# Peptides against a protein of PDB entry 8BZL: the designs that were tried, part 223

Target 1, 228 residues: chain A of PDB entry 8BZL
Amino acid sequence: SYDRAITVFSPDGHLFQVEYAQEAVKKGSTAVGVRGRDIVVLGVEKKSVAKLQDERTVRKICALDDNVCMAFAGLTADARIVINRARVECQSHRLTVEDPVTVEYITRYIASLKQRYTQSNGRRPFGISALIVGFDFDGTPRLYQTDPSGTYHAWKANAIGRGAKSVREFLEKNYTDEAIETDDLTIKLVIKALLEVVQSGGKNIELAVMRRDQSLKILNPEEIEKYV
Target 2, 242 residues: chain B of PDB entry 8BZL
Amino acid sequence: SRRYDSRTTIFSPEGRLYQVEYAMEAIGHAGTCLGILANDGVLLAAERRNIHKLLDEVFFSEKIYKLNEDMACSVAGITSDANVLTNELRLIAQRYLLQYQEPIPCEQLVTALCDIKQAYTQFGGKRPFGVSLLYIGWDKHYGFQLYQSDPSGNYGGWKATCIGNNSAAAVSMLKQDYKEGEMTLKSALALAIKVLNKTMDVSKLSAEKVEIATLTRENGKTVIRVLKQKEVEQLIKKHEEE

## One batch from the design tools (peptide; made by RFdiffusion4, then SolubleMPNN)

Design b1_p22_4_s1 (from b1_p22_4, 10 letters changed)
Fold by OpenDDE base, seed 1:
Structure b1_p22_4_s1 (fold): chain B 228 residues (1-228), chain C 242 residues (1-242), chain A 22 residues (1-22)
Amino acid sequence: as target 1 above (228 residues)
Amino acid sequence: as target 2 above (242 residues)
Amino acid sequence: SIEELKRESLYNGVVPGAYSNK
């Protein structure tokens, strides 16, 4: 009975709609994030762009600001709402504080937004997890994850979506200081991690790189194949 | 499964939104709508199902709606929901024009409606709209455009696509016959007739059962034109001769 | 299946053929 309500506590203290939203995330395409020394890398499982689809409209990695980007797993329409709200907040922060947001700040904002949708009567949770990466103004690379509950944590590396377990197991084994010693090695680590769950090699990977004091770069398929 | 289909849009234990899936199912029962992007224009073609002898011969579009001077849409799904959404699109476009003194970019209009659709999947006491839309438009940013949106609030840009009855077969045909980079509006019109002829459950395609609108650029202006019955007849005749 | 395409559309965006009756 309680599981059919708007997000309310069960007698045993569960928020079933939040848990079910987390199950929705597991159906999403896999995303991986890795924090290097002077680089942050996001990789997403790219399903083959459907014939006749405009590739411009098929993006799973998006910029929130010049210094922050996000990948998500779960409901694409829900993600758009979160992305738009986050972008507005980034711009508002620049106007009011005269500095870019920290990666932690915007993550906390997104997390708080998600949390409100778990507590507000008449709203379902967002069916998305997000990997948020970027650089703080001091040049520190950051990686955060947030889930449908509105929790967030900082990570060295993490994964979300359907293949997240296998990707995390790979990262736990292979994330070392040596593996992230260079930008290229960090990129290779992300690609190798995604290849644990992605079939057909680099053609089915979307990869984004942000280096210190540089804008988000989405790698083309040829650039990705150089790392495979 | 059935336990989560009777209330407001909530997640099932498996993380499904059954009300959104059911809203998508409602679209399959609607008449076929297709869109094709060409180099020199974009078109919508839709099945006209409401043919009654007492309908006035006054040419009106049953399924194709002009949104503004630069955009039109076609609808598949619940008619009442479609009317609400098409009116909202017109209002959004008008408000933007008044605010910015320029036409709303095509994708921005699509996203604005998609945000409304998404909200109806997330807020309590609301049901999803049982409607998918195809949008055709022109703007200075991307030129000619074709978009599709669904009950979830998702959208995508397309070279060609189809929604409604037998749309899966139509999409398969479009994938086979659409030549990227070589599509003229003339060839797109021929392709539209070819696809409709195979996807409509009729023995013979007739102009009375088909609505076609084209969007072109003439002298730096967008022209949205609904084809006359005689023009559609000529397209059908040409297809029958091939 | 069309049902699978509908589900896929929710997570991956609009999927052609998901909005068909058969």
Scores: peptide ipSAE 0.379, ipTM 0.785, DockQ to the pose 0.864
Fold by OpenDDE base, seed 4:
Parts: C-alpha cells; sequence; structure tokens
Structure b1_p22_4_s1 (fold): chain B 228 residues (1-228), chain C 242 residues (1-242), chain A 22 residues (1-22)
C-alpha cells in the first residue's frame, strides 16, 4: 500500500506519509505568528499545566538564537530534534560566518532537514510545522512557516495546529497596516486571533515578543491580560 | 486501524504513531514506579515483581538504577530495553563528565536519552523503546529534580508522578495528597507507601515487593540511598497504624 | 480517555496520566 511507504509516490502523485504528518500537525496546539512593523509576535495555545507538572519543562516557543525564535505544532519530540539542529546551526553560522543567521537562512536549513526526512525510506517525516520569527541583521522583521514536507514560505501572519484554520480566517480579515501600526496593536492582534480558538482568555495563551534590537520576551499572564 | 499499526515508523492517516502509542500501552502492564520531589530530597519507589529467593537482597535493584553520583532512575516497561537505556544514560553522563569536568545537568541527561528514544520512533528498522523512566537528581541549577520520559521521547519535570500499572490512579492520589512547598522527604516516603499500597494489585504491601531510593544532599554532596528492607517495613508498618 | 492522554503526550508534551481526574 502506497500509504505505508515512507518515500514512495502513489500513482496519483501523493506522498501519503507527508500528508499524514500534516495531519499530525493538526493535532498540535495552535500557534500563531504575526509580523509587525518593528516587532514579531508568537502566540501559542497554552494547555493548562497538569497539577504537579513543572511548567518550565512545558514550552512551545523556543529560542533558536538571540534573533530567532520558533513555535511549533505537532509532535513535541520531533520538534526538539529540529530545534536542537537549528540551534547548532545558528551557533555554527556565528562562528564560521561571524554574523547571526538570517531568519530565511535558518528556515531554509530547517526546511532542508525536513525535506531529507521525506526522501529516505529509513526515516519518517517530521510530524511538525513551525513558525519561525525574528529579525535579520538589518533589522527587518521576518516570519516563516515550515511544514512536514520541507516547504517554507514567508508570511505577514500565519497559524499552525488544530485551530489554524479559524485563526487564519481571522488574520485574513483583520491583518491590516492599521492593525500592526504599533507594537501593542500587533500583540493585541495575536491575542485576538488566538482567542478565536482558546477558551478562558489570556491565562491559556503563551506569548513571545521580539522587538527590533531586543531579546525575546515571554509575556507573563498579567502582561497578556492587559491586552485582552 | 490494523493496517497502520504493524509498522514502526509510519503515520496513520490521522497522523498517529500507533507503534509509539502501543509502546506506551505496554508500559501500563509494567510494575508501578513513582517519584516524589520534596524540599529536602527526592525519591523513587517501585514495585518489585521478580522476587527470587536466590537474589542477593542487599544489592539487587530490579527497577532503580544509579546513573551517576547525582542521578538515579526507575523504569517501567520491557526489561531488556530498560537495561539498554540505563546503560546509555550512564555512558552519556560519563562522557559529559569527562568532557566538561563537571556532572551533567539533570535535564540535559534526560534530554539526551529522549533524543535517542525519539530517533527510535523516526528511523526505519527501529522500534520504539517499550520503556518509561522516572529520573531523580540534583544539580546546581535547579536543585532536586524529578523527570518522566516516555517511548515517544517526550519528557517533563514533576513534583510527583507515576508510571506503569495503575499510574492514573496513583497520579490522582498524588494530586490529592501532595502539599506544594510543605513536602518533606519523610512525608514523601509516607505518601509513596500510601500510594503504592493502593495502586499495587496486592492484598498486603510487603517490603520485599517495594524498592525505594532517596536522593539527598549531605555536606554539599549528593547521597543516593536504596532503603533497606527493614526501613521499608517500618514505613509500611507506620502506614498501617495510621 | 487513556488514548486521548497518550495523544496529548505526543502532541503537547504532556505525560500520560497527568490529566487523570479519577
Amino acid sequence: as target 1 above (228 residues)
Amino acid sequence: as target 2 above (242 residues)
Amino acid sequence: SIEELKRESLYNGVVPGAYSNK
């Protein structure tokens, strides 16, 4: 059966394992990315941390470098592998090229990694999509998405995971130049977009903000509630 | 469903990794292991199922493994898989120590093994490890720590948790009785006995059926101690008197 | 369900049994 072959095309040209990995992404918690003028914002659906779980070990937004962060949807263990590889590449790039990676560069690296896992019968695709945001060295804010196939595209705003459709529909309607005119408005847009699929307000949102020439900031629940 | 569960590293049409889910199911049939974090230490308690009279009682731990001077783990699942993974943990910890001249941070050791576990879920010709682990440790970064990992290569930190048989019921009991910020190692030991007594499918809890290890700090050193049978008997007796 | 919890573990990094309300 072609659906069981990792790297075999169906007669109709489908890579079923890649498509099924995309279905795995849809089971993941929702993540949203928005590129503002001088800000990039990642928001994720925060499931309530289990009682007795250490919340520090539950992260959906990860720094790849000082200028790049990533949110993901899908298999958490798969994401960790990708994140680790990306972090190593970011550090290697700094050492060899003497500059931080561009957001496109690290996105392409991740995409190429994912793509290679679609071409080997000895490997299944990664069950993750990622939103990669950051700033290039010229101060340009960037947002990229990658999927299990190893494709990548630049976005103004996008969403991945289980609520992604509703969030994208919201962003398509509400992403305007006015809606991203300020950092605060951009943050508010992300929160509003997540509230389309997240119940119980800001307490169930994890939000990361990176401003130009600033480090990644994870907003605390109280900071998030100010935008709700 | 049946057509997609037979191959290790394949997504189902719904995006599920059935072999990983089945490995996690297999762990549910293993003996209970629990971990409890206290302010002054951390413990593992495990059901011992293989009671053989010819085993040297003094040194045999069926389910609790010392990893290094600062960490131990308990295993639930396939014994052979557990032996491989615990050996790998020791090797990782030793390699780190040799490379950096300091003990591996607890979470880094857990993560390193979890990456191996994940690889066995992604690479062809491999099956998932049929093992969940609880890790206890101390490091200078976070102090006393408790982690859990599963066949998927996921992990998390915990104040208290359980794996293996009746783990759901054990976790529910831990949620009820665990007092955040007030947990002493003494109270954690009592809680461990209480939970094991209710979750083990035994008419009476006996010290021969329970392995307990504690990790404490004494004079700036980590001390990992497996409780003697007599100490476990005293804990059981105390629980029976309450 | 236990199956739902297992899926939650895979996709959300939540260890099975953490959501047992029984």
Scores: peptide ipSAE 0.198, ipTM 0.635, DockQ to the pose 0.485
Fold by OpenDDE base, seed 2:
Structure b1_p22_4_s1 (fold): chain B 228 residues (1-228), chain C 242 residues (1-242), chain A 22 residues (1-22)
Amino acid sequence: as target 1 above (228 residues)
Amino acid sequence: as target 2 above (242 residues)
Amino acid sequence: SIEELKRESLYNGVVPGAYSNK
């Protein structure tokens, strides 16, 4: 029955369900990640929160562990599953290895999970890309991206979701060593990059920063407006 | 294209999950359910469509379900799917209570069910649940809470919201009339009647066609109460006099 | 459209009821 083999090769070698999951990612809100010298920054396009909605429940940036956070683009319900699995793995690693995960380790775990869902009978791919940022135990800032296929790469800066092309083009032009010389400049770079695609300024941005040896800080709207 | 309509929940070429969208469309045909958060409580109000004289009156609520001592939900969509999901909610809540010796936090119960819903959108040979839920609850972490969940496994917290038939119009009215920080349970009840009167395709709202439940705190305990027909009649009458 | 908003809700983590203001 066709219901078993969801992700199959086309005659020309395409995995259509993976490609279509990538199209689902492009429908998601834009997310951007930038690695600075001693900071990692995630920014996400906030669509106007409905007047009666609790903002607490509309978070697009989440901690995976004390040293790792993630933004995503695509299906939010799919993202929740990935986040929960990643959190369990981070805790399991701490219990088993007595050290926090490296950003690469948890990225590889997420990527492997996604890849399995492209190859397992009776499962569709995850409709999400993720930007995973954090610090390794040695204090090295890291940024990784993963897509629905289960591929992953390390980046200096990247973007995912609807406006990702425009944001990447901006980052390619404006990401320099001088532009990330300070934490504040790095934050400003992320905000400027998002403003290429976000309407109505800083009010529609979710921004999170992680500095070396510090926990994830989600900036409030007033803090964001200081950089605009 | 027909190929995406007849199969397990798969992505379309444009990255859409048509089976999830169709499940959401099916909910639009269900009776209206409202939730309103107040300072001193939270309520659910639901349209009762099937009033059959031969129904055993023992079913006081067709659409509102007590989940545990601190939570209730209302359902819009396929009744059989709703029954499965409400039973799962009760089981999850009970297992948590047994494991941790405290009631499950409201959001954790909602997310646990949402993970089940999501799984039914991702695994082959399964269809999405044709059900949206409103959840009301109290916990020590956030106090009174209102949540909505859909067939995708998405959820959100709300001050006021609506699911089912004419939900968009109802939400528009709620946005106009809901006063943040000033909402009492009494005013929330009046607002619920006002919205239902406009969103239900009935010439006259009657108490037999409306189910209302309130969740309050009395002496450090949660009280979930389904309003009696006479109480609903009084609310309707008061609305007709204003 | 309401249908577009419902679709967008899948990707934005906002349930369809949130979009009634557009």
Scores: peptide ipSAE 0.199, ipTM 0.768, DockQ to the pose 0.463

Design b1_p22_4_s1 (from b1_p22_4, 10 letters changed)
Fold by OpenDDE base, seed 5:
Structure b1_p22_4_s1 (fold): chain B 228 residues (1-228), chain C 242 residues (1-242), chain A 22 residues (1-22)
Amino acid sequence: as target 1 above (228 residues)
Amino acid sequence: as target 2 above (242 residues)
Amino acid sequence: SIEELKRESLYNGVVPGAYSNK
């Protein structure tokens, strides 16, 4: 029955629809996140915008609030739903608690939303993973990852999407305290990590930077080329 | 596997949504719709397939729908699905106008419908809409705009694009002939005729088989105009003379 | 391929009709 799209356990205890949603994430463009000392950086694989397409409408990094941004891998339409819900929650939190969300709080909210879609009858999981970065009100930089299951963890650096394995292997080798000593070095680390899987250099990278007490900045291609 | 293609809201083992892909396939069988953004306006051009002599009402626009004073759309796909979506677009636009006392921004209207489309890909008991849309509009934020949306609930902005039958060939032609920054509405109309003449599965392009709407700004107001058959005939004739 | 275009739409937000058949 078409009405009974149910995520159910297999006899072996697997949630196949969640596992298959994880496979959907692997079809997504690569995203990487790195937490520096006083900076958080998101990088995404920019697919060549089709000739005659408006590049403005192709964004893979978005602000959730002034202190939080997100990159995703997987189903773009699913991501839009999650982003919209998260933005509403960030605003609601500011109104009710009189403080901006912590990066953990909004990550947990997104994770809980995803988890509910794995357990609700007549719903499929979200086909997205997300890297959520930002600053807590105490000025601490944070990076979280969440997946289709609704799990989430804090990271120093991580990657999601099709090239995530290679990017993670690079980060495991190259993420050191020296490699993140400065903002510029942290940015360079993200670019180098993406270049493990991105062809044709810096032109195929979208990069976002959030520094302590600063708004999200999307770097232009010329700014990216300075780090290459 | 037939199990995963037969359910609307299930991922395949490879992470595919087959019902969404099949809805996109259904759109390829619909009549061609073009959108072209110009410096001084934006247009939709659509293939008119249902010219039945016994139709009592001359549908002036079979495939082009006015959404509000600042936006129109064209549709490719299942007509009944298109009617539902175009009605929903009108309702969204009206509710926004009532709530905010200003017209809905073009991208916000597109996004609102795309969220509905997405929901029909995620919630059980629903199928994807077998419809792609081209949207033309003007707003104070971005001026003249052209958007395309698909059954998945994805959308994008375009300078020129095509949906429906032979859309890939049409887009290829648009990529060749579209002059960025130099496109006038007049040249866009000529380009639309050129592309339709090559991409429509017709022996000869005729004015009865083509609907064209233009969106312009006159005296600080948006003007949406469906071209008269005679005007379309003149455009076709001009193309045949070149 | 048409299949690749459909996949690109789903996972990258790129509308299938935007690709020229190379």
Scores: peptide ipSAE 0.173, ipTM 0.683, DockQ to the pose 0.522

Design b1_p22_4_s2 (from b1_p22_4, 11 letters changed)
Fold by OpenDDE base, seed 4:
Structure b1_p22_4_s2 (fold): chain B 228 residues (1-228), chain C 242 residues (1-242), chain A 22 residues (1-22)
Amino acid sequence: as target 1 above (228 residues)
Amino acid sequence: as target 2 above (242 residues)
Amino acid sequence: SIKEAIETSLYEGVVAGAYSNK
């Protein structure tokens, strides 16, 4: 059946494994990204950590480099592979070009990696979408989204994962220049967006903030509650 | 080439990796393995199912493998897959030691294997490993550690966890009885026996059916010790008296 | 359910601390 062919188009032009990988993304926890004026914010739905799980090992937002971070939705193990490849590329770029990657560059790298896994025989697509945020060396905040197909686009705001539709609808309605006028308002927008799909408020949100010329900051639950 | 594609783990229409899920399901039928982190050590306890009466050599640890001086693991699932993965863990650890002249950090070893596991879920002509692992270790970064990994290549750190048969019930019991910050190795051993006694599909827990290893620090060195059968018997006896 | 646990492990799993900024 065409649905089982990894790299074969259906008669109607579909790559079923890519589409099915997109369905895998929808099973993932919701992630949201918002680009502010001088800030980028990632928020992720934090499901209740198992009581006996080490909290140290519970992360959904990761740094790719000092100026770039990523959230993902979908298969965690797949995400780790992509993250590792991206990190290596970021370091390689610093060594070879002597500048940090642009957010677009690393996004394109990730997208190309994903695309190759849709075209190569004997490889299934990555079951992840990613929100990639950061700052270019010129201080421009960026937000990109990638999907299992290897497509990527720049966004002002976007969401991925199971609640992505509702979050996007919220963002489409509420993302205005006024809503991102300040860093705090931008953070608040992300939290409000996540609250469309997250139960129990700030306790179930992981939030990361990157400001211009600053490293990624993961907000603690108490900091998040100040915005709720 | 095309024949290999048919055996690649692929997404279902619903976005599921059934071969990975089936591997995880298969592990659910394997012998129970427990891991418990204590303040002063970490332990693995594993069900020993194959007591081959004809084995002259008492395999002291069928399911518990020393990986290096600072780490051990227990395996639930396909034995052949387990052997491959445990060997790979040893090789990774050894290569790291040779390269960096220091022991591999626990999480790095776990991650390295998990990347291999993940690859076997993504690349053609490969099937997922039918194995979950519990890892115990010590390193200078995080001290005593317990990790779990599954066929997907996912892993996590734990205070206590279980894989294999009746793992869900075991985890529930661990959640009830595990006291954070107050867990001694002694209490962890007692808890392990308690949980195994309830979760193993045996009428009576016996020392011959249980393997236990502890990892402690003595004089700035990691000590990995497999408990002797007599020691396990004493633990069982103590549990029966409570 | 075991099925739900498996799904959670696969799709809602976490990246370990080594991949966190902490």
Scores: peptide ipSAE 0.236, ipTM 0.751, DockQ to the pose 0.179
Fold by OpenDDE base, seed 1:
Structure b1_p22_4_s2 (fold): chain B 228 residues (1-228), chain C 242 residues (1-242), chain A 22 residues (1-22)
Amino acid sequence: as target 1 above (228 residues)
Amino acid sequence: as target 2 above (242 residues)
Amino acid sequence: SIKEAIETSLYEGVVAGAYSNK
């Protein structure tokens, strides 16, 4: 059967390994991204850190560069590979072009990387989707999503992972210009969206905020509770 | 389900990597390895299963490997895979030292190996390594550190953890007895013996069946020491008296 | 279950003690 091969086309034109990689993403913890007016917000479902685990090593939101952050859903080891390559590219771009990457540029790079892993007969697809947020040099907030196939699109708001459907449905109903009028409202929107699928409130949410010309800020649990 | 377990590591229709899962299951049958982080050091304790009467008395550590002057690891899983990965760790550390004229940071060494492990889960014609590792180390960035990695290429930092046989029970005991922020190396050693005594399927814990290594800082240098059998005997005796 | 623990480890990172039969 064609589904047992490294990524090849079925007679019907399906790339089964890509489809199956998308199923792997659905098993991942939920991540949400929202683009506000002058803010981008990432929220992730946080499983309780095991007792004795170092919290420093348990991060689902990471910086790719000073102006770009990423959240992912799916295989964490796969994500690390993508993150590392993206970080290298961001630095390379700064050295070569003398400007930071645009959010679109780094998204396209990640997408191209993923796509190559779907085309090589010696590799399986990456089992991850990513939400990539940040600011372009002109101060424009951006949100992109990538999937295992290497497709990418720009979004106002989106979600990935196990609870993505419910979260997207919530965002479709509640994402309005009024709902993102302020930074605080935008943060509240992300929290409310995650609470559709996250049990036990703000304790199980990791939230990261990037404002214009500011570095990534990860909110502490107390800060998150203020918005609940 | 069985259709996806016999070939290169590919996704099942449900998005599972069965070869990785099977590699992780295989580790559950390996000898127990413990790691405990203390304020003044870090330790590894490993079950020694291969006690053959014909083995020469000069027992080099079978499961604890020195990686460089600042790091050591213990392994649970396939011995041949362990040897390959341990050698690779040493090579990575050495290359870094040559390139930067300073020791590789602990997490960077762990990550570098984990990237290799991950690659063996993604590239065709390769199988996952049937090995989990515990890493102990010291660097100037984070001080004493304990890491765990698995066949998937995932890793995490820990205050205390266990891999191999009866690891679930061991971790449960560690969670109960580990005092966050108050752990001394002495108390960590006692805890290691306590946990091994309960998790090893032996009627009586003996020093010949346990390997222990400590990593400390003395006069601004890292000291990695494998405890002598007599020292382990003393630790066991102290535990029996309690 | 061991299977659930393995799955959790793959998607959430390393889980301590999750892969043993006991």
Scores: peptide ipSAE 0.395, ipTM 0.777, DockQ to the pose 0.819
Fold by OpenDDE base, seed 3:
Structure b1_p22_4_s2 (fold): chain B 228 residues (1-228), chain C 242 residues (1-242), chain A 22 residues (1-22)
Amino acid sequence: as target 1 above (228 residues)
Amino acid sequence: as target 2 above (242 residues)
Amino acid sequence: SIKEAIETSLYEGVVAGAYSNK
């Protein structure tokens, strides 16, 4: 069957390995991104860290550059590969163009990388979707989403992973200009959105905030509880 | 479905990577390896199954490999795959040292190998490595460290962990007996023996069936030492007396 | 189950003891 081959078209024009990679993403922990006025926020569902595990090694939100960060849903090992390549590209861009990447640029790079892995008979697709947030050099906050196919779009708010449908439905109802009027309200919106699918409240949420002209800040559990 | 468990590592309709899952399952049948982080050191303990009397060279360390002056690893899974990966670890560490004139940070070595493992799950014509590893090390950034990696290319840091046969039972025992912040290397060694005694499929734990390595700091240098059989015998004896 | 633990390891990172049948 065509679905047992490397990423090839079915007779009806489907790329089954890409579709199946999208199914893999749905098994991943939920991630949410929201673009505010002068803030971008990423939130991720955390599973409880095992008693003997080092918490430092459990991260689902990472910086790609000073002005860009990413959350993902899907295969963690696949995500690491994408993150590493994106970081290299961000640094390369700074060296060659003498400016930081735009959020769109790095998203397009990641998307192109993913797309190439859908065309090579020697590779399977990446089993990840990503939410990429940051600020362009002009201070404009941006949010992009990319999937295993290499498609990407700009969003005001979006979610990926297991609980993405419920989170998106919440965001569709609650994302208003009033809801993002302040940084704190924007953060609160993300937390509320995640709480639609996360059990046990703020202890199981990882939250990252990037404000204009500021570095990525990962909130500690105590800081998150203030918004709950 | 069984129809996606052949050829290259591909996604099933349900989004599963069966070849990776099968590789991980295969490791569950390998000899037990455990790692324990202490305040003053870190250790690896591994089951030695191939006690073939006709093996000419008693490989002092069948399952524990020195990677560089600051790191060692233990392997569970396919021996041939383990040999390839341990050699690669040594090469990565050496290349880093040559390039930067300092030892590779522990986590960076682990991640470098994990990227290779991941590649073997994504590229055609390759199968996943049927190996999990425990890494022990010291660096100036985080001090003593213990890591675990699997065939998927995932890794994590641990205070104590176990891979291979009966690893679930071992982990449960470690969770019960590991005292955070109070673990000395001496107590860690005792705990290792306790866990191995309960989790190894042997009637009686013997020193010939156990390899133990410790990593410590002495006078600002890392010391990696494989315990002598007599030392392991003493640890076993002490455990039997308690 | 081992399968669930393996799946969790793939998506969440390494799970201790996930690969043993006992």
Scores: peptide ipSAE 0.381, ipTM 0.767, DockQ to the pose 0.823

Design b1_p22_4_s2 (from b1_p22_4, 11 letters changed)
Fold by OpenDDE base, seed 5:
Structure b1_p22_4_s2 (fold): chain B 228 residues (1-228), chain C 242 residues (1-242), chain A 22 residues (1-22)
Amino acid sequence: as target 1 above (228 residues)
Amino acid sequence: as target 2 above (242 residues)
Amino acid sequence: SIKEAIETSLYEGVVAGAYSNK
């Protein structure tokens, strides 16, 4: 059976391990990204931290560089590998090119990495999709998505993971120029989008914002509740 | 589903990694290991299952390994896999020390091993390690720390946790009895004995069946100590009197 | 279930006590 092999073509042209990796992504917590005018926002469905767990070790949104951050859906351990590789590339780019990466550049790098893991019979695909947001050097906000196949596209808004369909449907209806007119409205849009799938309200949302020429800010629960 | 069970490092149609899941399930049958973080230290308490009378009475730590001057770990799962991973941890820690002239931060050591574990879930021809680890340590960044890692290459920080046999029951007890911010090493030791007494599949808890290590700070140095059998006996006795 | 706990550990991080039936 071709589906038992590590990433080979079926007779009908399917890459089953890639498709199955995409199924793995659908089991992940929902993540949403929205590009505003001068802000990018990532939101992730957060499960309640266990009583005895250190909350510091439970993060779904991470910085790749000062100008780029990433949320993911899928296998956390796989994501860590991708994040580490991306961080190294961001630093390497700064050293060699003397400028930070563009959001497209680092997305393409991640996508290429993922794609390579689909061509080797000695590797399984990464079980993750990612939303990559940030600012280019010119101050343009960007949002990209990449999947286990190594495809990537630019978006105004998108979602990945378990509730992605419902969140995307919400965004398709509600993403307007008026809805992103201000930073606060953009944040509200993300929260409202996540609330389509998140149970128990704002307490189960991890939210990160990056404004132009500012560092990544993770909002605390009290800050999130102000937007609800 | 069974057709994917025999292959390493592949997704099922449902997006599952069965070999990882099976490794995690297998660890549930291993000897119990507890970790408890206190304000003044951190401890590991592990079930000793291999009590062979013909073993020379040199009380070696079977399940608790010193990694460096600031960290130790305990293992639940396949002993041979544990030996490989503990050796790798020591090598990673040593290489870091040589490269940076400072001890590796606790979380970085954990992460480095977790990346190896993850690789064994992604690269063909490799199986997941059948081992979960508890790590105790101290560093200048976060002080006393307790981590848990599993065959997937995932990890987390904990105030108290358990791996191996009856870990769910142990965790439940820890959640009930662990007092955040008020936990002393002494109280943590007592809690460890209490939990082990209830979760180990033994009629009576004995010092020969329990290994305990503590990590403390004395005069600005980390001290890792495996408790002597007599000390463990005293802890058990105290628990029986309560 | 243990299965659900294992799955959660893979996607959300380590779950304490997830791998034991007891």
Scores: peptide ipSAE 0.391, ipTM 0.773, DockQ to the pose 0.803; fails the geometry check

